# Ledger of designs, part 23: peptides against a protein of PDB entry 5EFW

Target 1, 141 residues: chain A of PDB entry 5EFW
Amino acid sequence: TTLERIEKNFVITDPRLPDNPIIFASDSFLQLTEYSREEILGRNARFLQGPETDRATVRKIRDAIDNQTEVTVQLINYTKSGKKFWNLFHLQPMRDQKGDVQYFIGVQLDGTEHVRDAAEREGVMLIKKTAENIDEAAKEL

## One batch from the design tools (peptide; aimed at target 1 D14 I23 E140)

Design b1_p18_7_s2 (made by RFdiffusion4, then SolubleMPNN; from b1_p18_7, 9 letters changed)
Fold by OpenDDE base, seed 2:
Structure b1_p18_7_s2 (fold): chain B 141 residues (1-141), chain A 18 residues (1-18)
Amino acid sequence: as target 1 above (141 residues)
Amino acid sequence: MEEVRKEIEEVRKKVLEK
């Protein structure tokens, strides 16, 4: 589909389902994480976490979901093969016309290294813009 | 988008079946 082939790393999750599982993933996300679509659909995205993933950062993500707010963080994630990568991650709710949260959009920067300073700011702007684009594209869902 | 919607619905069904 067109949405799947957007050349950005992103997932859509459904907080109305138990454990806020991934219900959609881009091709790029699958490539980045080394998972098949079948392996990740219906699962909570926590499978990307591992030993060196900062628990405090994870809590920020969880809090944002619980509070239905957006958050931008950078954390260690792991591919299926166990490779570590730095994930500049932005999450935001998709709201309907009534303001109710329908989904969450999670966007991951395509880089695998930790970014700092201006590069981080640029990355944040990019993934936020990407999330907005996905929000607009997914309104038809 | 119709295909995407169908896929999402299938995922939802599978999740709820667990």
Scores: peptide ipSAE 0.634, ipTM 0.940, DockQ to the pose 0.762
OpenDDE base, seeds 1, 3, 4, 5: peptide ipSAE 0.099, 0.432, 0.625, 0.101; ipTM 0.701, 0.876, 0.937, 0.702

Design b1_p18_7_s3 (made by RFdiffusion4, then SolubleMPNN; from b1_p18_7, 7 letters changed)
Fold by OpenDDE base, seed 2:
Structure b1_p18_7_s3 (fold): chain B 141 residues (1-141), chain A 18 residues (1-18)
Amino acid sequence: as target 1 above (141 residues)
Amino acid sequence: MEEMRKEIEEVREKVLAK
């Protein structure tokens, strides 16, 4: 689909389903993580976590989902082959006209390196803007 | 977008069928 072809790393999850599974993933996300679409659709995104993934950061993500809020964090994720990468990650809810959460948008920075200072701030702005763009594009869902 | 909706629905159905 057109949305799939957006050249940004992102997923859409459905908190209305058990375990908030991924229901959509961009081509770029699949490339980044080395998974096929079939392998990740219907699964919770926790499969990206591994030994060096900071559990406190993961809890921040979980709390944001539970509280239906947005969050931006940077954490270690793992590709299918086990390659570590730093994921500057932004998550925000997609709400309907009544304000009810329908989905979550998860956006990952294109880079695989840990970013700091100005680069981090710029990355955060970028992934937040990306999330907003996706939210607008997905209004018809 | 229609195709996307269909795909999403298929995923949802699969999840619910687990």
Scores: peptide ipSAE 0.554, ipTM 0.920, DockQ to the pose 0.760
OpenDDE base, seeds 1, 3, 4, 5: peptide ipSAE 0.532, 0.524, 0.545, 0.524; ipTM 0.915, 0.914, 0.916, 0.914

Design b1_p18_7_s4 (made by RFdiffusion4, then SolubleMPNN; from b1_p18_7, 10 letters changed)
Fold by OpenDDE base, seed 2:
Structure b1_p18_7_s4 (fold): chain B 141 residues (1-141), chain A 18 residues (1-18)
Amino acid sequence: as target 1 above (141 residues)
Amino acid sequence: MEEMREEIEAVRAAVLAR
């Protein structure tokens, strides 16, 4: 089993490169977003945003990247075909043993609906756990 | 894992070559 075949929606981005592009994506993420791997690698993930994507939420994501912190938000994203979906999104830095940020892990909850209350808490726990698992699995990269 | 590392490095190199 390879990292890309982990049955979770996630990407790895590289903030050390111009515009923090996606450098890795899971098969599930590609299926969710309807893009091929070739279409998204090397691109900033902003292509998922559209008319109804909350700009304040996007700013929270940008701030987290700039500050090298984690963030968990829900925002509207769009597939390649233009379908809207609610993305419960968790982002956290991948740090080396010196504590320096190497990458960011972005995890998207399975499903396309907005979640609230207990479902949201459960989803947050899941995507955070997923991010930690990916961080551990990707240490060899 | 080595193959995945090579793929990542290829993407990084391609981005930097822009």
Scores: peptide ipSAE 0.631, ipTM 0.941, DockQ to the pose 0.757
OpenDDE base, seeds 1, 3, 4, 5: peptide ipSAE 0.621, 0.628, 0.626, 0.626; ipTM 0.939, 0.940, 0.940, 0.939

Design b1_p18_8 (made by RFdiffusion4)
Pose (drawn by RFdiffusion4):
Structure b1_p18_8 (pose): chain A 141 residues (1-141), chain P 18 residues (1-18)
Amino acid sequence: as target 1 above (141 residues)
Amino acid sequence: SVKEEALRKHEEFAEHEP
């Protein structure tokens, strides 16, 4: 299927279920984070967080979800085995024709450090185009 | 359960064709 042919890291969540769980995780996301589908489907994506994760950054994500809007940030995430990586993360809601939120889309791009300038602009362009591709691929669900 | 709902949604996403 088209959704499965998207070669990027992403997860899709359902805010209509309690605690906004993951309902779909990409093949690339699972192998990058070392988790399986059985392990993480039904879980909130906060399991990616840990000690060196910036609390105010997590706060911005929480607020954006509460307001049902987009957000782009960078933060420290951990794999299942505990390895650290920087995550250039973009979040956006999928809506129906009336504007009601159906799902959230999240797209991840791994790095070894915080990026800025041209490197950040390129990474943002990649993850925002991927989110639009995901929205288009999942519009009937 | 929430996980069972998530699994059913996963199968919908995995098998969907436009």

Design b1_p18_8_s1 (made by RFdiffusion4, then SolubleMPNN; from b1_p18_8, 10 letters changed)
Fold by OpenDDE base, seed 2:
Order: sequence, then structure tokens, then C-alpha cells
Structure b1_p18_8_s1 (fold): chain B 141 residues (1-141), chain A 18 residues (1-18)
Amino acid sequence: as target 1 above (141 residues)
Amino acid sequence: SVEEKARELDEKFRTHVP
């Protein structure tokens, strides 16, 4: 299965380019967000944010990027048509052999509600595992 | 441009990622 066909919602961003743009998106991500690949490549993923997106949560994501660390949060995101969804989101850096950050991997688990407890833990494990799989696959390039 | 570079990288991933 090619990277874009991995049946998970994810993007790869490039922090070495201006504004850390999306440089890859899975088919599932495109379907989830209702955007075409052409519409999002080269754009910062903040277009998913909207009125009810918690700004403190967004700041946590930004801090993780700035500090080159991983983070897992839940936040409201919006599709192109304006549909809200709860995004259980995991972000982690993709590093080269020297340990330098090359990209970020963002994995999204969508839901109609904010998940808690066992459901959240299960989702977190899933998206983290997905991110590791993507990291491994991408490093084979 | 950023978009052009993003497209280049996108194609690279699509072409070379199994």
C-alpha cells in the first residue's frame, strides 16, 4: 500500500518551508476534511481550525512544533463544508539519522464527540502507532 | 514557491514510498 493509501487520516508537514506547510496528505485525510490534494499542498494545516477551536489547544500544538516535540490533543476542526468534528490529534517530528527534524507527522482520529477515558486511551494508542508506522515508511525513501 | 516545493515533495513521497 502506497503512503497516500494508508487507511488513516494523516499529513506530513515540512517545518523547513515557510509556515510549516502540508507536503503530503493521505486519501483518508482528504476525504475527512473534504479538500483536494491541490487545495491543501503548500498550506499550513490551520485551515482546519474555526470558531470553536480552542486556542489554548492550538497553542499546545504550536509549542510542540517550535520545541520539536510530540503532542497529543483533542480539538474541534472543520471540514471544507463547515462540518465540525472532534479531532484526536497526534503530532510528532520525523528525524533524520543525525536527529535533525525533517518533517512533522500529524495523525487525526475524527469523532462526533470528545472522547474520554478508555476510548481516548485506545484512540491515542492507535494514532501514535500510526505515526510510528508512517515514520518508518517515510524513512525508507 | 512553497506550493511548488510542496508538490515536488508530494510527488516524491507518492513515487518512492511503497
Scores: peptide ipSAE 0.686, ipTM 0.925, DockQ to the pose 0.682
OpenDDE base, seeds 1, 3, 4, 5: peptide ipSAE 0.683, 0.678, 0.687, 0.682; ipTM 0.927, 0.925, 0.928, 0.927; seed 4 fails the geometry check

Design b1_p18_8_s2 (made by RFdiffusion4, then SolubleMPNN; from b1_p18_8, 9 letters changed)
Fold by OpenDDE base, seed 1:
Order: C-alpha cells, then structure tokens, then sequence
Structure b1_p18_8_s2 (fold): chain B 141 residues (1-141), chain A 18 residues (1-18)
C-alpha cells in the first residue's frame, strides 16, 4: 500500500511555501471533498471553508500553524458540490531530525453531526494516532 | 511555481508504506 491509499482522510502541507499549500492528499480525502488531485495541489486548504465555518475556530488553526504547534478542532467544511460536513480536524507539525518544521499533517474525520463527549474523545484519539502513523511513514522516505 | 513544487513533493510522497 502506498501513502495515498491509506484509508484515512489526510493532507500534507508545506509551510515553507507561499500560503502553506497542500502538497499531498490521500485518495480518501479526495473522495470526501469531491476534488481532484490536480484541483488541490498547490492550494491552501481554506477552500473547504464556507458561510457557516466558525471564524474563531479557523483562527485557532492559523495560530497553531504560526506557532508551529498542534491543534484539534471541529468545524464546518464544504465539499466541491457545496455539501456541508462536520470536520473533526487535527493538525500537527512534521519535524526533521534537527527539530525544524518541514511539513504539517492534517487529518480529517468527517460526520453529519457535531460530535461531543465520548464520541469526540474517541475521534480525537483516532485522528491523533493517524497523524502519528503518517508522520512515521513519511519520515521513512 | 508553487504548483510545480507541490507536484514534485506529491510525487516524492507517492511511495510504499514501510
């Protein structure tokens, strides 16, 4: 199995390029969002946001990127066709051996409803574990 | 361009999972 075929929704972004663009997306992510690989590469992931996306939550994501820290949030995203979904989203830096940030890993757990309590905790554990697995796999390159 | 660099990096990551 290649990296893109890992059956999880995730992207890798490059903060060293202008506007922290997506430089990799899993097949599952493409299917979820209804975009093609060609439509996504080189773009900032903000195209998933829309009218009902909470701006304060988006600011938390931006702050985490600027501070080179991880963040976990839940926000409304939109597919290419305009379908709304709740995105339980985890973002974390991918660092090199020197500790410098090379990329960010973003993992998405989609749902029709906002999740709370035990369901949210379980989802958070899942997407964090997924991010770690991706980090390990990507570092072996 | 950013797009060309992104494509290059995308190809880099399209490898087998260890």
Amino acid sequence: as target 1 above (141 residues)
Amino acid sequence: SVREKALELDEKFRTHVP
Scores: peptide ipSAE 0.688, ipTM 0.931, DockQ to the pose 0.711
OpenDDE base, seeds 2, 3, 4, 5: peptide ipSAE 0.679, 0.673, 0.687, 0.680; ipTM 0.923, 0.926, 0.928, 0.930

Design b1_p18_8_s3 (made by RFdiffusion4, then SolubleMPNN; from b1_p18_8, 9 letters changed)
Fold by OpenDDE base, seed 5:
Structure b1_p18_8_s3 (fold): chain B 141 residues (1-141), chain A 18 residues (1-18)
Amino acid sequence: as target 1 above (141 residues)
Amino acid sequence: SVKEKALELDKKFETHVP
């Protein structure tokens, strides 16, 4: 099994390239968002945003990237066909052996509605654990 | 281009999961 075959929705982005583009996407992510790999590689992930995406939440994501920190939020995203979904999203930096940021890992948990309470906590634990697994797997490359 | 570089990097990540 290769990295792209991990059965989770995730991307890897490169903040060292212009506009922090997606440089890797899982098959599941492509299926969820209805984009091809060619359509999304080299692009910033903001194409998932739309009219009902909360701008304050988007700013939290931007701030986390700028500050090289992790963040977990829920926001409305859109598929290529325009279908809305709630995205429980976790982003964290992937650091090298010296501690410098090389990439960001973004993990998406999709849902038809905003999750709260126990469901949210469970989802957060899942996507954070997934991000750690991806981080470890990617470092072994 | 950025896209070409991204495609190159994508290939590097197409490795087996440990």
Scores: peptide ipSAE 0.399, ipTM 0.855, DockQ to the pose 0.703
OpenDDE base, seeds 1, 2, 3, 4: peptide ipSAE 0.396, 0.397, 0.384, 0.395; ipTM 0.859, 0.856, 0.851, 0.857

Design b1_p18_8_s4 (made by RFdiffusion4, then SolubleMPNN; from b1_p18_8, 10 letters changed)
Fold by OpenDDE base, seed 2:
Structure b1_p18_8_s4 (fold): chain B 141 residues (1-141), chain A 18 residues (1-18)
Amino acid sequence: as target 1 above (141 residues)
Amino acid sequence: SVREKAEELNERFENHVP
């Protein structure tokens, strides 16, 4: 099973390239967002944002990237067709053996509703574990 | 270009089997 076939919604971005573009997306992510791989490679993931996307939450994501830290947030994202979904989103750096950031892993858990309480905690654990699995799988690259 | 570099990196990940 190739990395793209992992049945989770995720992208890998490269902060060393201008505007931290997507360099990899899972098939599930493409299905969720309704984009082709060709449409999104080389682009910043901000195209998922729209009118109801909370700007303060977006800033938390930006700050995490700038500070090379992980963050977990929940925000409204939009598919290519304009459909809204709640994105329980986890972002974490992928570091080399020296601790230098090579990439970011972004994992998305989609839903029609904002998740809270136990459901949110469970979702957070899931997407964090997914990110760790991706990090482990991609560590050789 | 960024696009070309992204495609290059994408190929590396696509060909990686966990």
Scores: peptide ipSAE 0.528, ipTM 0.901, DockQ to the pose 0.756
OpenDDE base, seeds 1, 3, 4, 5: peptide ipSAE 0.081, 0.080, 0.118, 0.083; ipTM 0.711, 0.695, 0.725, 0.702

## One batch from the design tools (peptide; aimed at target 1 L3 I12)

Design b1_p19_1 (made by RFdiffusion4)
Pose (drawn by RFdiffusion4):
Structure b1_p19_1 (pose): chain A 141 residues (1-141), chain P 19 residues (1-19)
Amino acid sequence: as target 1 above (141 residues)
Amino acid sequence: DPRFLEDRALAEKKVRERE
């Protein structure tokens, strides 16, 4: 299917279920993070976080979800085995024709450090276009 | 989308068990 043919890291969550769980995770996201589908479907994506994760950054994500809007940030995430990576992360809601939120889309791009300038602009362009592709691929669900 | 629906069914089952 088209959703499966999207070669990027991403997860989709359902905010209408308690605690906003993951209902779909890309093949690339699972292998990057070393988790399986059985392990993480039904879990909130916060399991990616740990000791060196910036708390104010996580707060901006919580607030954006509460307000039902987009956010783009960078933060430290961990794989299942505990390896550290920087995550250039973009979040956006999918809405129906009346504007009601159906799901959240999250797209991840791994790095070894915080990026800025042109490197950040390129990464943001990639993850925002991917989120639009995901929204278009999942509009009937 | 079969994959999406399978993944969603698995996630919903686990959410119900947790709740």

Design b1_p19_1_s1 (made by RFdiffusion4, then SolubleMPNN; from b1_p19_1, 9 letters changed)
Fold by OpenDDE base, seed 3:
Parts: C-alpha cells; structure tokens; sequence
Structure b1_p19_1_s1 (fold): chain B 141 residues (1-141), chain A 19 residues (1-19)
C-alpha cells in the first residue's frame, strides 16, 4: 500500500480512543525503537520517554494534541534496550473532508546529538514533508 | 489498506482489553 511504502520513522495515533494510542507504526519506527508491533499498538507513545526527557518539551507536545495543532520539537527518547537518542519529532493532525481531526501523524528523525542551525532546518523540512506524504497516503485508507 | 485496517483493529482491541 502507499502508506506502507513510506520508508520513514512514523506512527499514526487515534485521539478518539482513550489516551491517543498508536494505531499504526512503520517498520522503520519499530527498528528505531526496538519494539515489536504488538508491544506498541494500543499504547500512548510516551513509553519512549525517560529520565532525561525534557518535561517542558513533553508539555509542548501535549498542548499541541489538546489544541489539535502541529508541533516540531527535539527531545531525548529511549529504545527498548534503554539507548538514548535525540528525536527531532514532528506531530500534526490529519483532518477529514469536514476539517475534523481523525488521527495524528508523528514523524521521528533520530540522531546521536541535538541538531542545530542548518542541520536542524534541513531535518525539519524533511520530517514535515514526510508528514504530508503520510497524510496524503492515509486519506486513501 | 488492509494492513492499516488490521493494525487499527488490533490497537482498538488492545485498548478495550485495558478498560
């Protein structure tokens, strides 16, 4: 399918279900985070957070979900094995033809270090473009 | 997408199990 052909780190979540759980994850996302599909489906993505995850940044994500807006942040995430990585994360709502939010799209760009300046701008453009591609593909589902 | 629909259904079932 068109959605499955997108070889990027992403999830789709359903805000209409309790706690906005993950309802779809790309193979790349599973590889990045070291979780199986069964381990993450039906769960809120907060399981990626840990001790060094900045709480203020997490609040920005929560606010974006509550307000049904997009957000782009960098935060520390953890793999299943406990490995830390910097996640350049973009979240945006997927809306139906009436403009109502159906799902959220989350795109992750992993890195060994916090990215700055030109590298950050490039990464942001990439993950935003990816999110748009996912949005278009998902609308056909 | 069959795969997406299956994924969604599985997620929904898991959520229900937690309730």
Amino acid sequence: as target 1 above (141 residues)
Amino acid sequence: DKSFLESKKLAEEKVKEKL
Scores: peptide ipSAE 0.684, ipTM 0.937, DockQ to the pose 0.882
OpenDDE base, seeds 1, 2, 4, 5: peptide ipSAE 0.683, 0.679, 0.679, 0.682; ipTM 0.937, 0.933, 0.935, 0.936

Design b1_p19_1_s2 (made by RFdiffusion4, then SolubleMPNN; from b1_p19_1, 8 letters changed)
Fold by OpenDDE base, seed 3:
Structure b1_p19_1_s2 (fold): chain B 141 residues (1-141), chain A 19 residues (1-19)
Amino acid sequence: as target 1 above (141 residues)
Amino acid sequence: DESFLESKKLAEKKVEEKL
């Protein structure tokens, strides 16, 4: 399918279900985070957070979900094995033809270090473009 | 997409099991 052909790190979540759980994860996302599909489906994505994850940044994500807006942040995430990585993360709502939010799209760009300046701008453009591609593909589902 | 639908259904089932 068109959605499955997108070879990027992403998840789709359902805000209409309790705690906005992940309902789809790309193969790349599973590889990045070291989780199986069964381990993450039906769960809120907060399991990627850990001790060094900035709580203020997490609040920005929560606010975006509550307000049904998009947000782009960088935060420390953890793999299943406990490996830390910097996640340049973009979240945006997927809306139906009436304009109502159906799902959220989350796109992750992993890195060894916090990205700055031109590298950050480039990464942001990439993950935003990816999110738009996912949105278009998902509308056909 | 059948794969997406299957994934969604599995997620919904897991959520229901936790309720």
Scores: peptide ipSAE 0.699, ipTM 0.948, DockQ to the pose 0.885
OpenDDE base, seeds 1, 2, 4, 5: peptide ipSAE 0.693, 0.696, 0.685, 0.688; ipTM 0.947, 0.947, 0.945, 0.945

Design b1_p19_1_s3 (made by RFdiffusion4, then SolubleMPNN; from b1_p19_1, 11 letters changed)
Fold by OpenDDE base, seed 2:
Structure b1_p19_1_s3 (fold): chain B 141 residues (1-141), chain A 19 residues (1-19)
Amino acid sequence: as target 1 above (141 residues)
Amino acid sequence: DESFLESYELAREKVEKKL
């Protein structure tokens, strides 16, 4: 499918289900996080957070979900094995023709290092573009 | 999109089991 062809780290969540669970995860995301698809699906993505995950950044994500807006942040996430990585993360709502939120799209930048300045801006552009591609692909669902 | 539907159904089932 068009969605499956997007070779980027991303998930789709459903805010209409309890606790906004992941309903789709890309292969790349599974590889990045070291979880199986079965382990991921049906769970809130907060399992990626850990001791060094900045709570203020997490709150920005939560606020965006609650307000049904997009947000771009960089935060520490953890793989299944406990490895830390910097996640340049973009989240945006996927809306239907009426403007109602159907899903959220979460995109994670490739790589595990913190990015700054021009590299960060470039990464932000990339993950936002990816999110738009996913949004377009979702029209075919 | 069958893969998405399958994924969604599995997710939904898991959510329901937690409730």
Scores: peptide ipSAE 0.664, ipTM 0.937, DockQ to the pose 0.884
OpenDDE base, seeds 1, 3, 4, 5: peptide ipSAE 0.660, 0.659, 0.640, 0.644; ipTM 0.937, 0.936, 0.933, 0.934

Design b1_p19_1_s4 (made by RFdiffusion4, then SolubleMPNN; from b1_p19_1, 9 letters changed)
Fold by OpenDDE base, seed 4:
Structure b1_p19_1_s4 (fold): chain B 141 residues (1-141), chain A 19 residues (1-19)
Amino acid sequence: as target 1 above (141 residues)
Amino acid sequence: SESFEESRRLAEEKVKERL
C-alpha cells in the first residue's frame, strides 16, 4: 500500500484503544528502535523513553494527545539495546471527515546531536511533510 | 511491510491479551 511504501520512521497510534497503543509501525521505525513488530504493536510508545528523557518534554507530548493537537519536540529516546538518540519528534492527529480524531501519527527523525537553527528547521519541515504524507496515505485505505 | 488492517488487528489482539 501507499502507507507501507513511506520509507520514514513513523508509527500510527489509536487513542480509542486503551493507553493509545501503536497500531502500525514502519519498517524504518523498527530498525531504528531495534524492536520487532510483535514487541511494539498494542503498546504505548513510552517504551522509547529512558533515564535522560526530559519529563517536561514528555508532558508536552501527553498534553498534545489529551488535547488532540499536534506537537513537535526534540527528546532523548532509547533503542531496545539501550542506545540513546536524539529524536526530533512530530505528532499530529488523523481526523475523519467529521473532524473526529481517529488516530495519531508520530514521526521520528533520529540523530546523534541535538539539532538547532537551520538544521532543526529543516528537520521539522521534513517530519511534518512526512506526517502529511502518512495522513494522505492512510486515508486512501 | 505488514498491511495496515492486519497490523491494527494484531495490535487490538495484543491489547486484549494484556487486559
Scores: peptide ipSAE 0.720, ipTM 0.942, DockQ to the pose 0.691
OpenDDE base, seeds 1, 2, 3, 5: peptide ipSAE 0.668, 0.718, 0.718, 0.709; ipTM 0.935, 0.945, 0.944, 0.942

Design b1_p19_2 (made by RFdiffusion4)
Pose (drawn by RFdiffusion4):
Structure b1_p19_2 (pose): chain A 141 residues (1-141), chain P 19 residues (1-19)
Amino acid sequence: as target 1 above (141 residues)
Amino acid sequence: NPRFHEDRALAEKKVRERE
């Protein structure tokens, strides 16, 4: 299917279920993070976080979800085995024609450090176009 | 979208068990 043919890291969550769980995770996201589908479907994506994760950054994500809007941030995430990577992360809600939120889309791009300038602009462009592709691919669900 | 529906069914089952 078209959703499966999207070759990027992403997860989709359902905010209408308690604690906003993951209902779909991309093949690339699972192999990047070393988790399986059986392990993480039904879990909130906060399991990616750990000791060196910036709390205020996590706060900006919590607030954006509460307000039902988009956010783009960078933060430290961990794989299942505990390896550290920087995550250039973009979040956006999918809405129906009346504007009601159906799901959240999250797209991840791995790095070894915080990026800025042109490197950041390119990464943001990639992850925002992917989120639009995901929204278009999942509009009937 | 069979993969989406399979993944969603698995996630919903786990959410119910947790609740």

Design b1_p19_2_s1 (made by RFdiffusion4, then SolubleMPNN; from b1_p19_2, 7 letters changed)
Fold by OpenDDE base, seed 1:
Structure b1_p19_2_s1 (fold): chain B 141 residues (1-141), chain A 19 residues (1-19)
Amino acid sequence: as target 1 above (141 residues)
Amino acid sequence: DPKFEEDRALAEARVAERL
């Protein structure tokens, strides 16, 4: 399928279900985070957060969801084994033909290091482009 | 997209189980 062929780290969440759970995760995302599909489907993505995850950054993500807007942030996440990684993360709403929010698309840069300056700008462009590709593929669902 | 539909169904079932 078109969605399955996108070989990037991403999830799709459903804000119409309690606590905006993950309803789709790419294979790359599972490899990055060390979780199985069965472990994460139906869960809120907050299980990736840990002691060093910045709470103000998490609030920005929550606000974007509540306001049905996009956001791009960089935050500490943790794998299943407890390894820290820097996640350059982009989230945006996916709207139906009526303009209502159907899902959220979350894209994670596959790098484990904090990115800055030109590298950050390049990463942001990449994950935003990926989100648009996912949005386009999702229209065919 | 069969995989998407399958994953969504599994997610919905897991949500329902926890409620």
Scores: peptide ipSAE 0.756, ipTM 0.966, DockQ to the pose 0.899
OpenDDE base, seeds 2, 3, 4, 5: peptide ipSAE 0.755, 0.756, 0.756, 0.752; ipTM 0.966, 0.966, 0.966, 0.965

Design b1_p19_2_s2 (made by RFdiffusion4, then SolubleMPNN; from b1_p19_2, 9 letters changed)
Fold by OpenDDE base, seed 2:
Structure b1_p19_2_s2 (fold): chain B 141 residues (1-141), chain A 19 residues (1-19)
Amino acid sequence: as target 1 above (141 residues)
Amino acid sequence: DPKFEEDLALAREKVAEAL
């Protein structure tokens, strides 16, 4: 599909460290958000939020982290320059062989508009598949 | 997607210790 050819924006965070900082970001994520790697590594991803970011949606993300579950939402995020974009966002825990959460995978699909219906379903499938690919790749040691 | 595969490899390096 067309979406399959888009850049795979993702980060990995470490909930075992204070404030669940980003420990990895894809190049495409940096391009999307207009930050350098040095600017974001070690920071909590909340810097992407801004005035029009729905707080209830943010709470869903927070709850998923706290409960060590996955979540898929759409929210307004902001680039470094202050440009708004709609982020179809998927978050899921990365668990070790014992089932303990070691990291979180965050995958972002950006757009100028809130996606709905078939486009939303397609986007959700894509970002979930991307997250699974990241999880599987990380475990292939 | 070669770029994605590269990022996957790099990501794996970051998380390998805990997995």
Scores: peptide ipSAE 0.685, ipTM 0.948, DockQ to the pose 0.091
OpenDDE base, seeds 1, 3, 4, 5: peptide ipSAE 0.685, 0.682, 0.145, 0.023; ipTM 0.948, 0.948, 0.759, 0.612; seed 4 fails the geometry check

Design b1_p19_2_s3 (made by RFdiffusion4, then SolubleMPNN; from b1_p19_2, 10 letters changed)
Fold by OpenDDE base, seed 2:
Structure b1_p19_2_s3 (fold): chain B 141 residues (1-141), chain A 19 residues (1-19)
Amino acid sequence: as target 1 above (141 residues)
Amino acid sequence: MPEFEESRRLAEERVKEEL
């Protein structure tokens, strides 16, 4: 489907399952994080966090999940091998026709460096656009 | 990249196994 053709770093999670696990991950996401699909499906994405991941930023993500709203943050994540990278991350709910949350879409910027100012704004626009594309593609499911 | 439904089912099974 169109969803599987989106060549960006993203996951889809299911808040209706215990601990809001990843139910779908793009190939690019797997490459970025160095995990296999089998290693991450059914798991909460918190495995990407590590010692230098800002807890306040993580709380913003958690709050967005709990409040069923979108959030955009930049945080340190870790690959399977322990490599740090800056993740410009956007999360938004995927709602059905009734407005009920079905899934969450998480999009990660391709770059691994911290971005600022215009570059950050551009990255935010890109990942938000990607999330919208994923949302639209999901309507075909 | 697997189809979404297949991926979802796999994830659900994994969740079930961990419970």
Scores: peptide ipSAE 0.710, ipTM 0.944, DockQ to the pose 0.692
OpenDDE base, seeds 1, 3, 4, 5: peptide ipSAE 0.709, 0.674, 0.700, 0.707; ipTM 0.944, 0.930, 0.940, 0.943

Design b1_p19_2_s4 (made by RFdiffusion4, then SolubleMPNN; from b1_p19_2, 11 letters changed)
Fold by OpenDDE base, seed 1:
Structure b1_p19_2_s4 (fold): chain B 141 residues (1-141), chain A 19 residues (1-19)
Amino acid sequence: as target 1 above (141 residues)
Amino acid sequence: DERFLRDKALAEERVKKAL
């Protein structure tokens, strides 16, 4: 399908279910995080957070979900084996034909270090474009 | 998208079991 052909790190979550759980994850996301599909479906994505994850950044994500807005941040995430990585993360709502939020789209760009300046701008453009592609593909489901 | 529908259904089932 069109959605399955998007070869990027992403998840789709359902805010209409308790705790906004993951309802879809790309194969690349599973490879990045070292989790199986069975381990993550139905769970909130907060399992990627750990000791060095900035709580203020996490609050920005929470606020965006509560306010049904998009947000782009960088935060420390952890793989299943405990490896740290910098996640340039973009989240945006996907709206139905009535204009109501149906899902959230989360796109992850992994890195060994915090990206700055031109590299950050380039990464942001990439993950935002990816999110739009996912939105388009998801509306055709 | 058959995979999406299957994954969504599985997620919903797991949410129910976790409650």
Scores: peptide ipSAE 0.744, ipTM 0.960, DockQ to the pose 0.860
OpenDDE base, seeds 2, 3, 4, 5: peptide ipSAE 0.742, 0.741, 0.738, 0.740; ipTM 0.960, 0.959, 0.959, 0.959

